# Ledger of designs, part 171: peptides against a protein of PDB entry 5HOI

Target 1, 351 residues: chain A of PDB entry 5HOI
Amino acid sequence: FRYMPFSPAGTPFGFTDRRYLTMNEVGYVSTVKNSEQYSITVSFFDVGRFREYHFEDLFGYDLCFLNEKGTLFGQSKTGQIQYRPHDSIHSNWTKIIPLQAGERITSVAATPVRVIVGTSLGYFRSFNQFGVPFAVEKTSPIVALTAQNYRVFSVHYSQFHGLSYSLSELGTSSKRYYKRECPLPMSLPNINSDMKKDANLDYYNFNPMGIKSLFFSSYGDPCIFGSDNTLLLLSKWRSPEESKWLPILDSNMEIWKMSGGKETTDIHVWPLALAYDTLNCILVKGKHIWPEFPLPLPSEMEIRMPVFVKSKLLEENKAILNKKNEIGADTEAEEGEEDKEIQIPVSMAAE

## One batch from the design tools (peptide; made by RFdiffusion4, then SolubleMPNN)

Design b1_p19_3_s3 (from b1_p19_3, 11 letters changed)
Fold by OpenDDE base, seed 3:
Structure b1_p19_3_s3 (fold): chain B 351 residues (1-351), chain A 19 residues (1-19)
Amino acid sequence: as target 1 above (351 residues)
Amino acid sequence: SRKEKIQQTRELIAKLANE
């Protein structure tokens, strides 16, 4: 196992000189390799609210986090971080995070009020938006971070215990835990089943945990989207004994339903954010499970708990078709192979 | 509307599944 730098919805280079460092509901950050340097572009979906900007990166930033006020960059090996406000009124700042031998920054997160750095040795470093440090905590190895306001969702990995998560609040004087290194019921990528396609090997080498993204919902609930293409939401996290992960969307099942029941293997959901009851995502067509260039427009997908099984929906549709044929048997209408779209019952569209 | 965006997503998936 190798600790790799993680950024929410970041993409690999693949066979190209360009990739997305991160993307979410605010926008997307791209980097292009130019010889020994990189050109970084910060782009926004709301072009009326924000102006796209670019800069030359001499450090090779491989970590990124975008929010509504600025962009945090990090270099996993050198420990350099840079915060760039979107507004020109606020100054950029740079800092070196001290790293031990073999330590890497594995993830970074930023809110308008906090900057967080997580490492492969489990150092959790917190700062204010100006790069003033609060505290350093030693945790299990950090593999992913996201943050909203004062709250931090961290994913940890142990070779002995697998994946765990923490949910914490970074006050001015203290860190409060709502959850501390609790088991995360997310499946890891299966090397043997998924690697039959070369495109999956490149992604596994980029992101061995298979975490495509993690974010807070608009209601402030932690969300994670794994290699199984299931969106998990942490429900009731304020009540430690009642807290549970809910599988609120199987994106493969939703693609199957919306395609009329076609078994497609080349349509992929790339998660951006959860706004209310709608997953904001990029729909990707092709062999790669990640978006290429140019970035398609975001799509909205309604969240639905996976209560229905494909086999049961196919049986119900066959039963409806047989009943229609029993009522319509008197007219010799020709055997047109109408690609019978699986009519999803309207009642399943209204929850 | 939200309903229109969900419908656009359905139409886009249907299109992509026929390509």
Scores: peptide ipSAE 0.462, ipTM 0.924, DockQ to the pose 0.864
Fold by OpenDDE base, seed 1:
Structure b1_p19_3_s3 (fold): chain B 351 residues (1-351), chain A 19 residues (1-19)
Amino acid sequence: as target 1 above (351 residues)
Amino acid sequence: SRKEKIQQTRELIAKLANE
């Protein structure tokens, strides 16, 4: 196992000279390899609110986090981090994170008020938006970070205990835990079944945990999207005893429904954010499970608990078709291509 | 509207599943 640098919805280079460092609801950050240098572009979905900008990267930034106020960059091996505000009124700043021998920065996160750095040795470092340090804490090895306002969602990995998560709030004087290194019920990538395709091996080498993205919902709930293409949401996290992970979307099941029950292996959901009750995502067609260039426009998928069994839905649809064929013997009514809308019972969408 | 965006996603998936 190797601790790899993680950024939310980041893509590998594959066989190309370019990749996405990160993407979310705000925009996307791309890097292009030019000999020994990199050209980084920060692009936005709301072109009226933000201006695209680029710069030459001499350090080879492999970590990135984008928010509404700026972009945080990191270099996993050297410990260099850079914060670039989107507004030119605020200055860029650079800092070196001290790393031990063999230590790597594994993830970075930034909000308008906090910068967070996590490492392969489990050092959790917090800063303000100007790079002034607050604290250093030793945790289990950090593999992923996201943050919203003062809250941090961290994913940890232990060879003995697997995946765990923490949810914390970074006040001015102290860190508060809502959850501290609790078990994370996320499926890890299956090396034996999925690695028969070279594209899946490339992605596994880039991201061994299979975490496509993690974010906070618009309501401030931690969300994670794993290799199983299921969106998990942490509900009731303010009540430690009542807190549970909810599988709020099986994206493979939703693709299957929306395709009219076609088994497809070349349509993929790439998660960006959860806004209210819709997953903002990129729909990807092709061999790679990640978006290539140019980036498609974002799509919205409604969240739905995966309570339906494909076999039952197919049996119900066959029963409806058989009933229509029994009634259709007497009236020469027009062969309108009636949309094979799988009637989903309305009652289960509201709980 | 939200309904229109969800419908656009459905249409896009249907299109991509027929390519």
Scores: peptide ipSAE 0.464, ipTM 0.926, DockQ to the pose 0.863
Fold by OpenDDE base, seed 4:
Structure b1_p19_3_s3 (fold): chain B 351 residues (1-351), chain A 19 residues (1-19)
Amino acid sequence: as target 1 above (351 residues)
Amino acid sequence: SRKEKIQQTRELIAKLANE
């Protein structure tokens, strides 16, 4: 297994010279290869609130985290990190994270008040927004990080135990755990079944964990979106005994419903954020499961527990069609080739 | 509105599924 640098909703280069380093509800960060250099652009969805900016990257930043106040960059191999405020009032700062031989920065996160660095050896490093260190903790190997305010959601990987997660709060004096290295019930990418397509292999090589993104909801609940295209939300995390992962959206099922029951293999949901009860996402059409350039406008998908089975919906629709045919047999209405759009009852969408 | 954005998503998926 190889630890790869992870950023929320980051995309591979694929066959191109450009990729997204990260994207979320605030915006998207792109990088373009320019010979031995990179050009980084920080773009925003709210163009009235923020001005797009770019800079030349001489370091080859492969880690990124975007928030409402700035962008954190990291270089997984060198240990260099840079924080760039969006506002020019605040200065950029750069720091080198000390790495052991073979250690990599695997993920970085930043909030307006905290910077977090996670490594392949499980070093969890915390800083304030100015790069002043608070603590270094040794955990299981970190594969992904996200943060909101003072809270950190970390995903860990062990060859023996698989995926685990932690939820912590980074106060001024101490780290509080709400969850500490608890099992994460997320499916890993299935190498044998899914890798029949070169595009899936490229993505797996970029992101072996299949974590498309992780974020906090607008309510401050940890969310993760895996390779199975299911959005998991950590419910009741304040009560250790009551805490559970909820599959709040099967995006493949929602695409299937919204397409009129078409089996599509070329429409993909790319997760950005969970705002209230809507997944902000990019709808991707094509062979790649990730967005290309230019980035489409974000879409909103309502969260729904995956309680429906395709077979049952098809049976119900057949039963409705049969009833319509039994009632319609007495009226000589013309043989219009009405395309058999599976009308999914709107009522199943409104309760 | 939220309802309008969800509807736009449905319309977009329907469009993309017919392309």
Scores: peptide ipSAE 0.465, ipTM 0.925, DockQ to the pose 0.826
Fold by OpenDDE base, seed 2:
Structure b1_p19_3_s3 (fold): chain B 351 residues (1-351), chain A 19 residues (1-19)
Amino acid sequence: as target 1 above (351 residues)
Amino acid sequence: SRKEKIQQTRELIAKLANE
């Protein structure tokens, strides 16, 4: 196992000279490799609210977090971080995070009020938006971070305990835990099953945890989207005993339903954000599970608890088809391989 | 509208599944 730099919805280079460092509901950050340099572009979905900007990166930033006020960059090996406000009124700042031998920055997060740096040794470093440090805490190794306002969702990895998560509030004087290194019920990528496609190996080497993204919902609930393409939401996190992970969307099942029951292996959901009851995402067609260039327009997918068993729906549809064929036996049905669209029951049409 | 965006997503998935 190797700790890799993680950014929300970041993509690998693959065989290209360009990748997305991060993307969310605000926009997307791309980097292009030009010889020994990188050109970074910060793009926005709301072009009326924000102006796209670019700069030359001499450091090779491999970590990024985008928010409504600025972009945080990090270099996993050198410990350099840079915060760039979107507005020219506020100055950019740069800082070096002290790293031990072999330590890496594994994830960075930024809100309008906090900057967070997590490392492979489990150093959790907090700053204000101006790069003034608050505290350094030692935790289990951090593999992913996201933040909203003062709240931080951190994912930890232990070789002995697997994945855990913390949910904390970074006040002015103290850190409060709502959850502290609790088990995260997310499946890790299965090397033996998923490695059948070279594209899955490339992604696994980029992101061994298979966390495509993590974010807070518009309601402030922690969300995570793993390699199983299931969106998990942490419900009732304010009540420690009532807190539970809800599988609020099986994106593979939703693609299967929306395709008329076709077994597709080349349509992928790339998560951006959860706004109310809709997953904002990029629909990806192709061999790679991640978006390439140019970035497709974002799509909205309604969240739905996976109540339906695919096998039962297939059996019910076969039974309906068999009954139709028993009633229709008197007409010379030519053996045209008509693509039998699975009739999705009308009760799933959103009124 | 939200309904229109969800419908556009369904149409896009259906299109992509037929390519």
Scores: peptide ipSAE 0.465, ipTM 0.925, DockQ to the pose 0.827

Design b1_p19_3_s4 (from b1_p19_3, 7 letters changed)
Fold by OpenDDE base, seed 4:
Structure b1_p19_3_s4 (fold): chain B 351 residues (1-351), chain A 19 residues (1-19)
Amino acid sequence: as target 1 above (351 residues)
Amino acid sequence: MREERIKETRERIAELAAE
């Protein structure tokens, strides 16, 4: 297993010279290879609120986190981090994170009030928005981070225990845990089944955990979107005994429903954020499960617990078709070969 | 607004599934 740099909704280069370093509800950060340097562009969905900006990257930033106030960049191998406010009022700052031999920064996160750095050795480093350090904590190896305000959602990996998560609050004087290295019930990518497509191998090499993104919902609940294309939300996290992961969206199932029951193996959901009861996402068409360039406009998908099994819906639709054929056998009407769109009953949308 | 964006998403998926 190799620790790879993770950024929320980051994409691989693939066969191109460009990729997204990160994307969320605020915008998207792209990088283009220009010989030995990179050109980074920070773009926003709200073009009226924010101005797109770019800069030359001589360091090869492979980590990124975008928020409403600025962008955090990191270089996984050198330990360099840079925070760039979107406004010109606040100065950029750069810092080198001390790394041990073979240690990598695996993830970075930034809020308007905190900067967090996680490493492959499980060093959790916290800073304020000006790069002033608070603390260093040793945890299990960190593979992903996100943050909202003072809260941090961290994903950890152990070869012995698999995936775990922590939920913490970074006050001024102390770190509070709501959850500390609890088991994360997320499926890892299955190398044997999924790697039949070259595109899946490229993505696996980029992101071996299959975590497409993680974020906090608008309500402040931790969310994770794995390789199974299921959105998990941590509910009741303030009550340790009541806390549970809810599968609030099977995006493959929703695509299948919205397509009229067609086998859509080339339509993919790329997660951005959860706003209220809608997943903000990019709809991707093609062989790659990640968005290419230019970035499509974000789409909204309603969250729905996957109560329905595709097999049952197919059986019910076959039963309805068989009943229609039994009733229709008496009327020789030349209704042509109209495409048997599986009418999903509208009634299942209203409860 | 929300219902409209969900409708637009459905329409967009239907379009992408017809390609």
Scores: peptide ipSAE 0.345, ipTM 0.894, DockQ to the pose 0.792
Fold by OpenDDE base, seed 5:
Structure b1_p19_3_s4 (fold): chain B 351 residues (1-351), chain A 19 residues (1-19)
Amino acid sequence: as target 1 above (351 residues)
Amino acid sequence: MREERIKETRERIAELAAE
């Protein structure tokens, strides 16, 4: 296992010279290889609120976090981080994070008030928005970070315990834990099943944890979207004993429903954010599970707990079709090419 | 707005599934 730099909804280069460093509800950050340099572009979905900007990256930033006030960049190997406000009022700042031999920055997060750096050795470093350090804490190895306001959602990895998560609040004087290194019930990528497609190997090498993204919902609940394409929401996290992960969307099931029950193995959901009760995402068509260039417009999916099993729905629909064919045997059915749209019962579309 | 965006998503998936 190798710790890889993680950014929310970041994409690999694949066979191209360009990739997305990160994307969310605010926008998307792309990088292009230009010989020995990189050109970074910070783009926004709300073009009326924000102006796209670009710069030359001499460091090869491989970590990124975008928020409404700025973009945090990081270089996993050198420990360099840069914060770029979107406005011209605040100055850019750069800092080097001290790394031990073999240590990597694995994830970075930024809010309008905090900057967080996590490492492969489990160093959790917190800063204000101006790069002034607050604290250094030793945790289990950090593989992913996201943050909203003063709250941080961290994902940790142990060879012995697998994935765990923490939820903390970074006050001015102290860090409070709501959850501390609790088991994360997310499935890891299955190398043996996923390796059958070369495109999945490239993604696995880029992101061995299969965490496509993690974010806070608009209500401030931690969300994670894994390789199983299920959106997990941490419910009741303020009450440690009542806290639970809810599978609030099976995106593969929703694609299947919205396609009229067609097997769509080449349509993929790429998660951006959870806004209220809708997953903001990119719909991707093709062999790669990640968006290519240009970026499609974001789509919204309503969150729904997966109450229905696809196999049962297919069996029920087959049973209904067979019953119709047994009753209809006496009427000369004109051989109209009835497009076998699996009528998903309207009741299942309303729950 | 929300219902329209969900409808657009359904239409977009239907389009992508027809390709």
Scores: peptide ipSAE 0.346, ipTM 0.894, DockQ to the pose 0.778
Fold by OpenDDE base, seed 2:
Structure b1_p19_3_s4 (fold): chain B 351 residues (1-351), chain A 19 residues (1-19)
Amino acid sequence: as target 1 above (351 residues)
Amino acid sequence: MREERIKETRERIAELAAE
């Protein structure tokens, strides 16, 4: 197993000189390889609120986190991090995170009040927005981080226990755990099934955990979007006994419904954020499961618990079609093969 | 606004599925 640098909704280079370092509801950060250098652009969806900016990257930043106040960059191998406020009022700062031999920064997160660095050896480093350190904690190896305000959602990996998660609050004097290295019920990418498509191998090499993104909802609930294209939300995390992961959206099922039940193997959801009851995402068409350049406009999908089994709906629709064909066999009308739209029951259209 | 954006998403998926 190899620890790879993770950023929320980051994309691989693939066969191109360009990739997204990160994207979310605020915007997207792209990097372009120019010989031995990189050019980084920080772009925003709200162009009235924020101004796009770019800079030359001599370090090869491979980690990024974007928030409403600034962008955190990291270099996984060297341990260099840089915070760049979006405004010109606050100064940029750079710091080197001390790394042991073979240690990598695996993820970084930043809020307007906290900066977090996680490593392949499980060092959890916290800073304020000015790069002043609070603490260093040793945890299980960190593979992904996100943060909102003072809260941090961390994903950990153990060779023995698989994926776990923590939910913590970084106060001024102490770290509080709401959840501490609890089992994460997310499936890892299946190497044997998914490797049949070269594009899946390239993505697996970039992101072995298959975590497309993780974020906090607008309500402050931890969300994760895995390789199975299911959005998981951690419900009732304030009550340890009642806390549960809810599969609040099967994006493959929703694409299938919205396509009229067509087999769409080349339409992909790329998650950005959860705002109230809508997943903000990029719809991707093509062989790659990630967005290319230029970035399409964001789309919204309503969250819905997957109550329906696709196989059962297909069987019911086949049974309805077979009954229609048995009744229709007596009238020879040659009316053309109109695309048999799967009639979604009207009860699902009205709520 | 929200219903319009969900409708636009449905239309966009239908367009992408027709390509």
Scores: peptide ipSAE 0.344, ipTM 0.893, DockQ to the pose 0.778
Fold by OpenDDE base, seed 3:
Structure b1_p19_3_s4 (fold): chain B 351 residues (1-351), chain A 19 residues (1-19)
Amino acid sequence: as target 1 above (351 residues)
Amino acid sequence: MREERIKETRERIAELAAE
């Protein structure tokens, strides 16, 4: 296992000179390698609200977090971070995070009021939006961060205990925990099953935790999207004993349903955000599970508890087709090779 | 609006599955 820099919905370079550093509902940040330099572009989905901007990166930023007010960049090895407001009114600032030998920044997050840095040694560093430090806390090794307003969702990794999560609120004087290093019921990527495809190995080397993204919903609930393409939502987190992870979307199942039951192995959901009851995502076609360039327009997918088993639906549909064929055997109609779209019952399609 | 966007997503997945 190796700690890698994580950014929400970040993509690897693969065989290209360009990648997405991060993307969410606000926009997407891309970097292009130009010899020993990088060119970074911050793009937005709402072009009426925000103006695209670019700059030359001499540091090789490999961490990024985008919010409605600015972009946080980080360099995992050097400990350099930079915050760039989207407006020209507020100044950019740069800071070096002190790192121990072998320590890496593993994730960064930024809200309009907080900047958070997590490391491979479990140093949790908090700042205000101007880079003024509040505190340093020692936790289990941090592998991913997201934040909304004053709340932070952190994912931790232990060699002995696997994945855990924390949910905290960063007040002015103190950190409050709603959840502290609780078990995270997310499956890690299975090297033996999933690595039969070279593209999966490249992604695993980029992101060994398989966390495609994590975010807060519009209601302020922590969400995580893993390698199994299931969206998990933390429900009832205000009541520690009642809190549970809900599998609110199996994106592979939804793709299968929406394709008319076709076996699609080259269509992928890339998560951006959860707005109300709709996953904002990029639909990706191809060998790579991540979006390439140019970025497709975002799509919306309704959240739904996976209550159906694909195999049972296929068996039921086969049984319906066989019954139709037994009744229809008396009419010589040339049933052409129409691709037998699996009629998903309207009750399963309309919810 | 929401139902329209979900419909558009379904149509887009169907298109991508036909490629």
Scores: peptide ipSAE 0.346, ipTM 0.893, DockQ to the pose 0.813

